Peptides against a protein of PDB entry 6D0Y. Designs and how they scored, part 37

Target 1, 225 residues: chain A of PDB entry 6D0Y
Amino acid sequence: ETEDHLESLICKVGEKSACSLESNLEGLAGVLEADLPNYKSKILRLLCTVARLLPEKLTIYTTLVGLLNARNYNFGGEFVEAMIRQLKESLKANNYNEAVYLVRFLSDLVNCHVIAAPSMVAMFENFVSVTQEEDVPQVRRDWYVYAFLSSLPWVGKELYEKKDAEMDRIFANTESYLKRRQKTHVPMLQVWTADKPHPQEEYLDCLWAQIQKLKKDRWQERHIL

## One batch from the design tools (peptide; aimed at target 1 D4 V31)

Design b2_p21_1_s2 (made by RFdiffusion4, then SolubleMPNN; from b2_p21_1, 9 letters changed)
Fold by OpenDDE base, seed 1:
Structure b2_p21_1_s2 (fold): chain B 225 residues (1-225), chain A 21 residues (1-21)
Amino acid sequence: as target 1 above (225 residues)
Amino acid sequence: MTLRPSKFSDEELRKYMEEKL
């Protein structure tokens, strides 16, 4: 395989084909595994790029990485490390939209057995612990809570099945923070012009309510958040 | 911030493919 050919294969996976998506992903994982001795760095960069830039294919690429990790555990680790570096770079660059998406991507990698559930729990513990930092802007605290809550549709079920006590603690800390934080109206995002019958909720309070409902529904989504 | 990777057994991989795709 040439580098250009590998790029084409990776970028086009999941497109219309005579074969099933499962078959195509298994085949591609085999091709990539075979080419790792010669093109590991290129393959790693390509996977990181498409993971970051093609959010519409999130589940396709998490699945691909899951299959590849099953074949080459060490490569899976290198991929996770690269994605963490990218997350740190996004945060450093104040690209919070990319950062939150990367957290969601990493969350779905738990379902693909690329990342262990306890590691993801630890990451979310670290996120929520930011709410306890002294002399920091509330926007920083709010973002980490948002990143945590907005990722739970992808991984909440798995984390509660394996780490229910730890997750309950994180939820309790989150709830406590949400009750005591300063709440503001965001006029530019206001959907309703009147308080009645459709009062506007603060965005994190709204998200919290949605996640609580999702949890109550045993993490089965009935609507798009 | 560090995340630890995981791996599939043959049975886990099969089950995962059947459920997710």
Scores: peptide ipSAE 0.301, ipTM 0.879, DockQ to the pose 0.031
OpenDDE base, seeds 2, 3, 4, 5: peptide ipSAE 0.034, 0.245, 0.193, 0.127; ipTM 0.727, 0.850, 0.823, 0.799

Design b2_p21_1_s3 (made by RFdiffusion4, then SolubleMPNN; from b2_p21_1, 8 letters changed)
Fold by OpenDDE base, seed 3:
Structure b2_p21_1_s3 (fold): chain B 225 residues (1-225), chain A 21 residues (1-21)
Amino acid sequence: as target 1 above (225 residues)
Amino acid sequence: DTLRPSKYSDEELEEYVQKKL
């Protein structure tokens, strides 16, 4: 395969086809595996790129990576390492939007058996622990909490099933932080319906309420957050 | 922080894919 061809295959996976998505992913995984000896770096880069830039295909690409990890465990590890490096780079550059998508992607990799649940719990513990550190700007503390909470729709069920005690501790620490943090009151345009106005709510408090409800509903989503 | 990759068989993952997709 040529580099351009690989790019096309990876970018177009999940598009309308005569075959099932499952068969297409399995086929692509086979092609990519076969090309790893010659194009590992390119494939790795491409997968990182689409993971970052195509959030609408998150579950497609996590599944693809899962298949690749099953076929080539070492490559799966290299991919995770590359994603973590990218996450660190994004954080250093204060690219919070990119970083949060990377965290979500990594979270869904737990479901795809690429990342162990305990490892993800440890990552979230590290995130929430930032809220307890001195000399860290609140904006960064808030982001780590946001990254944690906003990833739970993808992985919360799995993490609670395997590490409920640890997750409860993380939740307790999160709740404590949310209660004590300074809330900025930025005037926002409130959308009012004629008959059903809803109060403006701080974004982390709002997210927390949503996650609490999701948790109460045993992580079964009735509404996409 | 480093994340630990999991190792599952191809068969196990295929079953998951069928369920997930």
Scores: peptide ipSAE 0.093, ipTM 0.737, DockQ to the pose 0.032
OpenDDE base, seeds 1, 2, 4, 5: peptide ipSAE 0.020, 0.069, 0.023, 0.032; ipTM 0.576, 0.673, 0.622, 0.638; seed 4 fails the geometry check

Design b2_p21_1_s4 (made by RFdiffusion4, then SolubleMPNN; from b2_p21_1, 9 letters changed)
Fold by OpenDDE base, seed 1:
Structure b2_p21_1_s4 (fold): chain B 225 residues (1-225), chain A 21 residues (1-21)
Amino acid sequence: as target 1 above (225 residues)
Amino acid sequence: DTLRPSKFSDEELEAYVEKKR
């Protein structure tokens, strides 16, 4: 059955092959484009599913969607809309782990020219604006800051290249919030150097420091965050 | 609110693919 075949192709992309990954992705994008007239809804659902359930293939599927968006702009838009709906559903269900991953996925779609940089900036502005909301639990404020910061390894370079002033404003607001929020030190795995333990740091402060370093390094990653 | 999609020209696509390789 054709739908089963499409599912197999989509699920298996990026696996061991005699051809390059890029060639396979280009080929698959062509196949999917050709089948959109008959199987658009199914293909859309499949792509959303694998994007959500196979986080180890994040860059593979963002690239695939990028190639497909280049071939069919309208489909790319429908995919983004579907992913946004999924994000909203995850948030409503308090599935924060899925939600943060979806934000990262959407972030990488900017690099793949599926989402416009200004739109992503606006999204992050909305996230950080939660820190200024009245009578909101800190856990909510912290999560949105976390979602923003933890996505920057995927999209920070692109956003600063195109919207540096706006990003600086977001950073300033984030820094201000981090300075005034209540901090809780949580037990973490300790790293020792020469019998000297590293001091523990609050997780958002730690992440902030990492992102600041990444920014200083012009968004060139030296390690996995 | 929905995110605005980006357009991808053929030239940009080729450049992008080449960069990924």
Scores: peptide ipSAE 0.233, ipTM 0.805, DockQ to the pose 0.031
OpenDDE base, seeds 2, 3, 4, 5: peptide ipSAE 0.189, 0.056, 0.037, 0.022; ipTM 0.841, 0.721, 0.706, 0.605; seed 2 fails the geometry check

Design b2_p21_2 (made by RFdiffusion4)
Pose (drawn by RFdiffusion4):
Structure b2_p21_2 (pose): chain A 225 residues (1-225), chain P 21 residues (1-21)
Amino acid sequence: as target 1 above (225 residues)
Amino acid sequence: AAEEAAEALEAEVEAEGFEYL
């Protein structure tokens, strides 16, 4: 019964309400502490559900996990382990669109001080390392590069300031791979073949240009909540 | 203040009904 009270309470946080978003998260994180001794097992799989199925509300739930971790270290560990467990499950089942949501979630947890930045940089340079794998489809290399680049809008500023020597090695490996990709197929996927008024760009070249501009902008982006 | 905000959220959830994923 109270479990249902916990689920609908987690799913609806951040919706329209009289209280501010921050007041709601602080209050919700407080009640999840009180119910945690009895319902640790259930609260855990619910937060795993929203990290997998609600990527649009991503930053709301990473802050919530961040608050619980600052107050309860063992819960933060159990959750991160569950995320690593699910990331493997998703990649094994060929659910790559679902996996990028989990990688984005793990990355943004760095901003919440739940995951150390070096651990995240180590995982990313293993992602880009897939560009070196031989006898594998380009789409495989593309996805692992995409998972890295698409997470940087959230975790980009933090990972670079803390570790820029290894991040530049990653960017160098990434730029080298992007230049040697074959784009012969792009015309079949363009809604318009014309370059005017708007070019229809290959998705990785587009994301690369977006990330490099954000880099020149000192990693300041003004949209992400 | 955090308890009041938690109670307001719970009342809102009771008025809208339960949500399942």

Design b2_p21_2_s1 (made by RFdiffusion4, then SolubleMPNN; from b2_p21_2, 10 letters changed)
Fold by OpenDDE base, seed 4:
Structure b2_p21_2_s1 (fold): chain B 225 residues (1-225), chain A 21 residues (1-21)
Amino acid sequence: as target 1 above (225 residues)
Amino acid sequence: SSQAAAEALRKQVEKEGYVYL
């Protein structure tokens, strides 16, 4: 495969095709694996790029990486390392939007059997531990809690299945922090005229409530039309 | 959906090659 062709294949995976997505992903994984000896760096860069720039294809690319990792563990590791490095760079640059997405991406890699559940738990422990640090801006503490909570829809089920005690501890620490943090009460414009409008709530408290509900629902997201 | 397809494939992925962070 040429580099240009690889780029095309990687960028277009998941788009409309005569074949199933499963078939396309498996096929692409095979193609990429075969080309790793010659184009590993290029493929790695491409995957990192599309992972970051095409959030609408998150599950497609995490699945692809999962397939590749199964074929070539070293490459999977290199990819994860690259993504972690990018996360660190995003955090250093205060690019929290990219950073939180990267955490979600990494979280979904747990489901793809790329990242071990204990490692993700450890990451979240590290995130929540920031809330206990002194001389750290609350906005930073809030972000780490947000990054943790907002990633749980992607990985909460898996983590609680394997590391429930540790997750409960993280939840307890998170709850404790949320109770004592300074809250910014911004009036929200009620957009819905429904009979039972949702109450106004601070964004982290709202997210916490959503995650608590998700947890109670055994991490099964309700179908939304 | 792409989500369902991804989930189906995830079940087929080997659990032997976890990356530890």
Scores: peptide ipSAE 0.225, ipTM 0.724, DockQ to the pose 0.034
OpenDDE base, seeds 1, 2, 3, 5: peptide ipSAE 0.027, 0.028, 0.213, 0.228; ipTM 0.615, 0.615, 0.715, 0.728; seed 5 fails the geometry check

Design b2_p21_2_s2 (made by RFdiffusion4, then SolubleMPNN; from b2_p21_2, 9 letters changed)
Fold by OpenDDE base, seed 1:
Structure b2_p21_2_s2 (fold): chain B 225 residues (1-225), chain A 21 residues (1-21)
Amino acid sequence: as target 1 above (225 residues)
Amino acid sequence: MAKEAAEKLREQVEKEGYVYL
C-alpha cells in the first residue's frame, strides 16, 4: 500500500461498499497492521486525524482501533497516548468542543477493549474532583461534569458492570455538586432521544436527568449513527 | 447501522491487552 492509498482507505471506511462493514473493518485492520513496519507514523497520524475530524464515524474508528490493538498492542497504546496528548492540547487551547468529543471517543475505546475500564473510571473521578477545587470558576467545574455525564451514553453500561461501586461514588459526588451549584438558564442539552420529552431546564440538570433515566433503563438507548 | 456492526465486532475482539491511562 502506498501512503496516499492508506489515507484513502482510512478516510473512506464505513462508506458504501459491496462488503459488510465488519468485513471492511477487519480487512482494513489487516492492511494497516501489515504496513505498520513501513508506515507506522503515518498510519498513527491518519487515525488520530480522522478520529478527531470525523465524529460521525466515531464507532467505526474506535472499532478499527480495537481491531488494531488486538493485533498490535503497542500500536494501540501509542494511539491512545496520542489521543490523550490531543485531549490535553485541546484543553490547553480552550477547544472544549473537541475536548469533550475526545473524551467520548476514549470512552468508546473502553467498549472496544482498548482502554481498561478502571482507567476510564479514574479519569472520570479526576474530572468530578474538579468540582472540589477552590477558587476556580464554576464554568470549569461545570465543564468537567458535563464531559463526564455526556460521555456516559458511550460507556456507562460497561463501567457500571465492572466498577459499580466506584461509579456510584462518582454519581453521588456529581449529584451533590449539582444540588449546590449556582443554576443558570442555558439551553437544554439532549444527548439522545428519550421516550419522554424533557422540558426546558438548565443544561446540566437536564443532562443529569437524562443520565438518570438512561441508568434506570439499564443504559439502553437508540443506536447513534 | 455502524454502531450495530461495531458491537458485533467488539464481541469478537479479545478482552485482553488493555491500555491503562
Scores: peptide ipSAE 0.152, ipTM 0.717, DockQ to the pose 0.034
OpenDDE base, seeds 2, 3, 4, 5: peptide ipSAE 0.144, 0.072, 0.034, 0.074; ipTM 0.730, 0.566, 0.659, 0.570

Design b2_p21_2_s3 (made by RFdiffusion4, then SolubleMPNN; from b2_p21_2, 12 letters changed)
Fold by OpenDDE base, seed 4:
Structure b2_p21_2_s3 (fold): chain B 225 residues (1-225), chain A 21 residues (1-21)
Amino acid sequence: as target 1 above (225 residues)
Amino acid sequence: SSAEAAQKLLEQVKKEGYVYL
């Protein structure tokens, strides 16, 4: 495969095809695996790029990475490392929109058997621990809670299946923070389309309520892309 | 949906090659 061809394949995966998405992903994973010896860096860069720039294909690329990780663990690790590095860079650059998306992407990688559940739990523990930091802006605390909560639709089920006690602790800490934080009235932030819409409330409180409902619903979303 | 397709495919990927962060 040429580099240009690889780029085309990676960018176009999930588009309309005569074959199933599953078949296309498996096929692409095979192609990429075969080309890793020669084009690992290029493939890595491409995957990181599309993962970041094509959020509409989140589950496609997380699945692809999952397949690749199953074939080549080292590459999967390198990809995760690259994404974590990008997350850190985004945070340093105060690009919180990218950062939260990256957290969601990483969260879905847990479902794809790329990132271990305990590692994601640890990450979320670290995020929620920010709420305990002193002499920091509340917006910082709020963002990490937001990043945590907004990622749970992608990973909450898996984490509660494997680390329920730890997750409950994180939830308790989150709840405690939400109760004591200064609240501002902002438009409702909906994570997903729900049958019963929540009333207009503060965005984190609203998100919390949505996540609590999702948890009660056994992490089953009604509308999944 | 892509999520459903992904989930179905992932069910076939049972190798425990998890990355620990």
Scores: peptide ipSAE 0.062, ipTM 0.641, DockQ to the pose 0.034
OpenDDE base, seeds 1, 2, 3, 5: peptide ipSAE 0.025, 0.022, 0.030, 0.031; ipTM 0.642, 0.488, 0.548, 0.693

Design b2_p21_2_s4 (made by RFdiffusion4, then SolubleMPNN; from b2_p21_2, 9 letters changed)
Fold by OpenDDE base, seed 2:
Structure b2_p21_2_s4 (fold): chain B 225 residues (1-225), chain A 21 residues (1-21)
Amino acid sequence: as target 1 above (225 residues)
Amino acid sequence: SSAEAAEALRKEVEEKGLVYL
């Protein structure tokens, strides 16, 4: 495939087709694998770009990366490395919306067998440990808790299946922090239904309640958070 | 080997990249 064609293929995956999405992704993974010898850097950059810029296709691209990782484990690692670099860059640039999305993306990569569950647990432990930092702005503490909680819809099931004790510890620490932090009322970010209006709540308390419900429902999503 | 290199990379990503942000 030509370099330009690769861009088109990667960007357009998931569009309407006569074939199933799964078949298309498998096919694309094969094409990309075959082109790695000539276009590895380009493919890596493209995948990182679409992962970052097309959040509506999160699951599509995590699945694609999962397929590629299965074919070429080294490339999968390089991709994860690139994504983590991007996450760090986003944090340094105070682009916290991008950063939290990248955490979600990495979280879903656990489901795609690209990142090991223990590694993600360790990451979340590190995030929640920020709540214990002294002499730092609460916004920093809040963000890492938010990044953790907001990623659980994508990976909570897997992590609790494999690391329930560790996750319970993280949850306990999170709950403890949420109880002691200063609170500010903000609009809710959840999807509302007309028949079930909710008052505005503090955003982390609201998210916590939603995640607790999700956990209670065994991570079976009924509504978008 | 390529497999060893891949594992080393994953370990580096996990230790230096993923865990230590």
Scores: peptide ipSAE 0.029, ipTM 0.631, DockQ to the pose 0.022
OpenDDE base, seeds 1, 3, 4, 5: peptide ipSAE 0.023, 0.018, 0.023, 0.019; ipTM 0.558, 0.531, 0.551, 0.530

Design b2_p21_3 (made by RFdiffusion4)
Pose (drawn by RFdiffusion4):
Structure b2_p21_3 (pose): chain A 225 residues (1-225), chain P 21 residues (1-21)
Amino acid sequence: as target 1 above (225 residues)
Amino acid sequence: AEALEEAVREKAEAEAEEKEA
């Protein structure tokens, strides 16, 4: 019964309400502490559900996990382990669109001080390392590069300041791969073939240009909540 | 902080009553 009270309470946080978003998260994180001794098992899989199925509300739930971790270290560890467990499950089942949501979630948890930045950089340079794998489809290399680049809007500022020597190695490996990709197929996927008024760009070249601009902008982006 | 926890508990109870109705 109270489980249902916990589920609908987790799913609806951040919706329209009289209280501010921060007041709601601080309050919700408090009641999840109280119920945690009895319902640790349930609270865990619910947070795993929203990290997998609600990427639009991503930053709301990483902050919530962040608050619980600062107050309960063992819970933070159990959750991260569950995320690593699910990331493997998703990649094994060929659910790559679901996997990028989990990678984005793990990355943003660095901003919440749940995951150390070096651990995240090590995982990313293993992602880009897929560009070196031989006898694999370009789409495989493309996705692992995409998972890295698409997470940087959230975690980009933090990973660079803490470790810029290894991040530049990653960017160098990334730029080298992007230049040697074949784009012969793009015309079949363009809604317009004309370059005016708006070019229809290949999705990785577009994301690359976006990330490099954010880099020149000192990793300051003014939209992400 | 206690007032916020109380407000969250009241909201959860109101949502449980709506669901039973």

Design b2_p21_3_s1 (made by RFdiffusion4, then SolubleMPNN; from b2_p21_3, 11 letters changed)
Fold by OpenDDE base, seed 3:
Structure b2_p21_3_s1 (fold): chain B 225 residues (1-225), chain A 21 residues (1-21)
Amino acid sequence: as target 1 above (225 residues)
Amino acid sequence: MEELIKKIREEARKEAEEKKK
């Protein structure tokens, strides 16, 4: 089956090869472009699937999408739309782990010139705005903040370079929310037995501190979050 | 790997811009 063949090609890209990664990605982009007329929906689904199931290859697949968008500049939009639909479905199903990878993937697509920085800022504004809604459970509000913050390692630099004022507003709103939200302590989830040198922190507070440091370091990643 | 990815992305950007013209 041709569909199975496409799946194999997409899943194996970036693996050890006699050819360069660049050559492999360009080659695959060419193959996929040629098959778009017949298998666009399948290709879209496959790319969405690997985006959420293979986070270790995130930058490879975002780059692939970037290459496809370069070859067919309409494809990027269709792919983003498909990803947004998948994100909505994931959220409706309360599959937060899948959803966060989709957000990270979309974030890195900004670096691949598929998504404009202002559009990503708008998405994050929408995420953080959920924290202001009274009828939304905190667990869901927390997830939106997590999705935002955990995506910044991929796109924070670009967004601050182009939309610093808007990003500052989002940060201010995030900080305000983190200060006023209810914190839940689950002793069974404690990682540290000692308070020093790494005191136990609530996961969002910890992430916030990490992102603040990253921001201070001008988004130069010294440590993997 | 990061440098290579950046290079690939930049080339893709150029190609995309050329097609939009």
Scores: peptide ipSAE 0.304, ipTM 0.856, DockQ to the pose 0.031
OpenDDE base, seeds 1, 2, 4, 5: peptide ipSAE 0.284, 0.287, 0.050, 0.286; ipTM 0.835, 0.836, 0.658, 0.840

Design b2_p21_3_s2 (made by RFdiffusion4, then SolubleMPNN; from b2_p21_3, 12 letters changed)
Fold by OpenDDE base, seed 2:
Structure b2_p21_3_s2 (fold): chain B 225 residues (1-225), chain A 21 residues (1-21)
Amino acid sequence: as target 1 above (225 residues)
Amino acid sequence: MEELRRKVLEEAEKEARKKKE
């Protein structure tokens, strides 16, 4: 396959096809595996790119990476390393939107047997530990909490199944932080009607409540977060 | 998607194991 063709294949996976998504993913994984000897770097870059730029296809690409990892463990490792590097770069650049998505992507890779559950737990522990750093601006601390919580819809089930005690500790620390942090009121969080104002919860508190509900529901997503 | 993913990944893992044998 040519590089351009590989790009097309990778970018178009999950689109309408006569074949099932399963078949398409398996087929693509096979093609990519076969081309790794010649185009590993390109494939790696492409996968990182689509993983970053096409959030709507998160589960498709995590699954694809999972398939590739099963076929070529080294490649899977290299991909994760690349994604971690990208995450670090995003954080350094204060590109928090990209960073949070990368965390979410990595989270879903746990479900695809690319990242071990303990590793993800460790990452989240590191995130939440930032909340204990006094010299870090709250906005940054808040982001790490946000990144953690907002990723749980993808990986919470798996992590609690395997690392419930550790997760509970992280949750406790998170809750503690949320209780003691300064809350900022944003006008958009207040719905004003002619007769009655409706204040909305602060965004992290709202997210926390949603995640608590999700946890209570055994991580079955019933509502759009 | 979850069911599909599970099926696909399980099959892939099986195949990978067979190739290593």
Scores: peptide ipSAE 0.101, ipTM 0.743, DockQ to the pose 0.033
OpenDDE base, seeds 1, 3, 4, 5: peptide ipSAE 0.096, 0.098, 0.097, 0.093; ipTM 0.740, 0.745, 0.742, 0.741

Design b2_p21_3_s3 (made by RFdiffusion4, then SolubleMPNN; from b2_p21_3, 10 letters changed)
Fold by OpenDDE base, seed 5:
Structure b2_p21_3_s3 (fold): chain B 225 residues (1-225), chain A 21 residues (1-21)
Amino acid sequence: as target 1 above (225 residues)
Amino acid sequence: MEKLMEEVRKKAEEEAKKKKE
C-alpha cells in the first residue's frame, strides 16, 4: 500500500460499501497492521487526524483502533499517547470544543479495550476534583463537569459495571457541585415530545437530568443526548 | 492532569498485555 492509498482507505472507512462495516474494519485493520513496518508514522498521524477531525465517525475509528490495538499493542499505546498529547494541547490552548470531543473519543476507547476502565475512572475523578479547587473560574469547573457527563453515554455502562462505588462517589461530588454553582440560563435546543415538553433549563442541569435518567435506564439510550 | 494522562496510557498498555496473554 502507498501512503496515498492508505489515506484513502482510512478516510473512507465506514462509507457505503458492498461489505459490512465490521468486515471493512477488520480488513482495514489487517492492512494497516501489515503496513506498520513501512508506514507506522504516517498511519499514526492519519488515524490521529481523522479521529480528531471527523467526529461523525467517532465509533468507526475507535473500533478500528480497538481492532488494530488487538493486533499490535505497541501501536495502540502510541496512538493513545498521541491522543492524550492532543487533549493536553487543546486544554492548554483553551480549545474546549476539541478537548471535550477528545474526552468522548477516549471514553469510547474503553469500550474498544484500548483504555482500561480504572484509568478512565481516574481521569473523571480528576475532572470532577477541579470543582473543589479554589481560585478556578466557574467556566472551567463547568467544562470539566460537562466533559465528564457528556462522555458517560459512551462509557457509563462499562465504568459502572467495573467501578460502581467509585462512579457513585464521582456522581455525588458532581451533584453537590451542581447544587451550589451559579446558574446561567440560556436558550437550548431540546428534543421535544408532544406529550411532555421539556422546560427550559440551564445546560448542565439539563444534562445532569438526562444522565440520571440514562443511569436509571441502565445506560440504554432512548433519546439523543 | 499530565501524570494522570500518563497513567491512562500505562494502564491501557498493561491491559492490552494481559489480554494478549
Scores: peptide ipSAE 0.031, ipTM 0.629, DockQ to the pose 0.019
OpenDDE base, seeds 1, 2, 3, 4: peptide ipSAE 0.020, 0.021, 0.023, 0.029; ipTM 0.545, 0.552, 0.573, 0.637

Design b2_p21_3_s4 (made by RFdiffusion4, then SolubleMPNN; from b2_p21_3, 10 letters changed)
Fold by OpenDDE base, seed 2:
Structure b2_p21_3_s4 (fold): chain B 225 residues (1-225), chain A 21 residues (1-21)
Amino acid sequence: as target 1 above (225 residues)
Amino acid sequence: MEELREKIRQEAEKEAEEKRE
């Protein structure tokens, strides 16, 4: 069945092939575009699924969506809408791990010209604005900061190139929040066994430091975050 | 991948220009 074939093609993209990944992506985009009239809903669902379930192929699928968006702008929009819905669902379900990944995925879609930089900035503004809400538990506020910061490796460069002032404002607000929030120790950070244990930073503080370093390095990833 | 993304950018820009005309 053609539908099953599409699933196979989408799921297997990026695997070993005689052709380059780029060629395969272009080819797949062409195939998918051609089948949109008949299988749009299925293709949309498949792309959402792999985007959500295969984080190791994030850049592959964002690029694929970028190619599709270039060919069919409406489809790209529908995909983004679907992903936003999924993000909302994940948040409602308190599935923070899925949610944060979705934010990262959306972030990389900016690089693929599926999502406009201003739109992503607005999203991050919304995230950071949650930190100003006193009725929200800190754990949730922390998550929004985490989601923002942890997505910057994918999109920080682009956003600062286009919306530096707005980004700086977000950073300032983030920094302000980090200074005033209650800090907790994460046991995972204390796993370092040495005769002289050194104090470890709280996880958000650590991430903040990493992002600051990344920003300083002009968003060139030199370290594994 | 960067090259491919650049192509996407170029196409997007072309389309945007065409829409403005």
Scores: peptide ipSAE 0.275, ipTM 0.800, DockQ to the pose 0.025
OpenDDE base, seeds 1, 3, 4, 5: peptide ipSAE 0.273, 0.273, 0.271, 0.269; ipTM 0.801, 0.802, 0.800, 0.797

Design b2_p21_4 (made by RFdiffusion4)
Pose (drawn by RFdiffusion4):
Structure b2_p21_4 (pose): chain A 225 residues (1-225), chain P 21 residues (1-21)
Amino acid sequence: as target 1 above (225 residues)
Amino acid sequence: AEAEAVAEALLAEAEAAHAAA
């Protein structure tokens, strides 16, 4: 019964309401503490569900996990372990669109001080390391590069300031790979072949240009909540 | 205190929505 009260309470946080988003998260994180001794097992899988199925509300739930971790270290560890467990499950089942949501979630947890930045940089340089794997499809290399680049809008500022020597090695490996990719197939996937008024760019070249501009902008982006 | 009031209001809403269902 109260479990249902916990589920609908987690899913609806951040919707339109009289209270501010921050007031709602601080209040919700408080009641999840109180119910945590009895319902630790349930609260855990519910937060795992929203990290997997609600990437649009991503920053809302990473902050919520961030608050519970600052107050309860063992819960933060159990959750991160569950995320690593699910990331493996998703990659094994060939659910890569679902996996990028989990990687984005783990990345943004660095901003919430749940995950140390060095651990995240180590995982990313293993992602880009897939560009060195031989006898594998380009789409495999593309996805692991995509998972890295597409997480940077959230975690980019933090990972660079803390560790820029290893991040530049990652960017160097990334730029080297992007230049040697084959783009012979792009015309079959363009809605317009014309370059005017708007070019239809290959998705990785587009994301690369976007990340490099954000880098030149000192990693300041004005949209992500 | 303000956070507790907000948490109670959220729990009341969740109980009302569960009873309506």

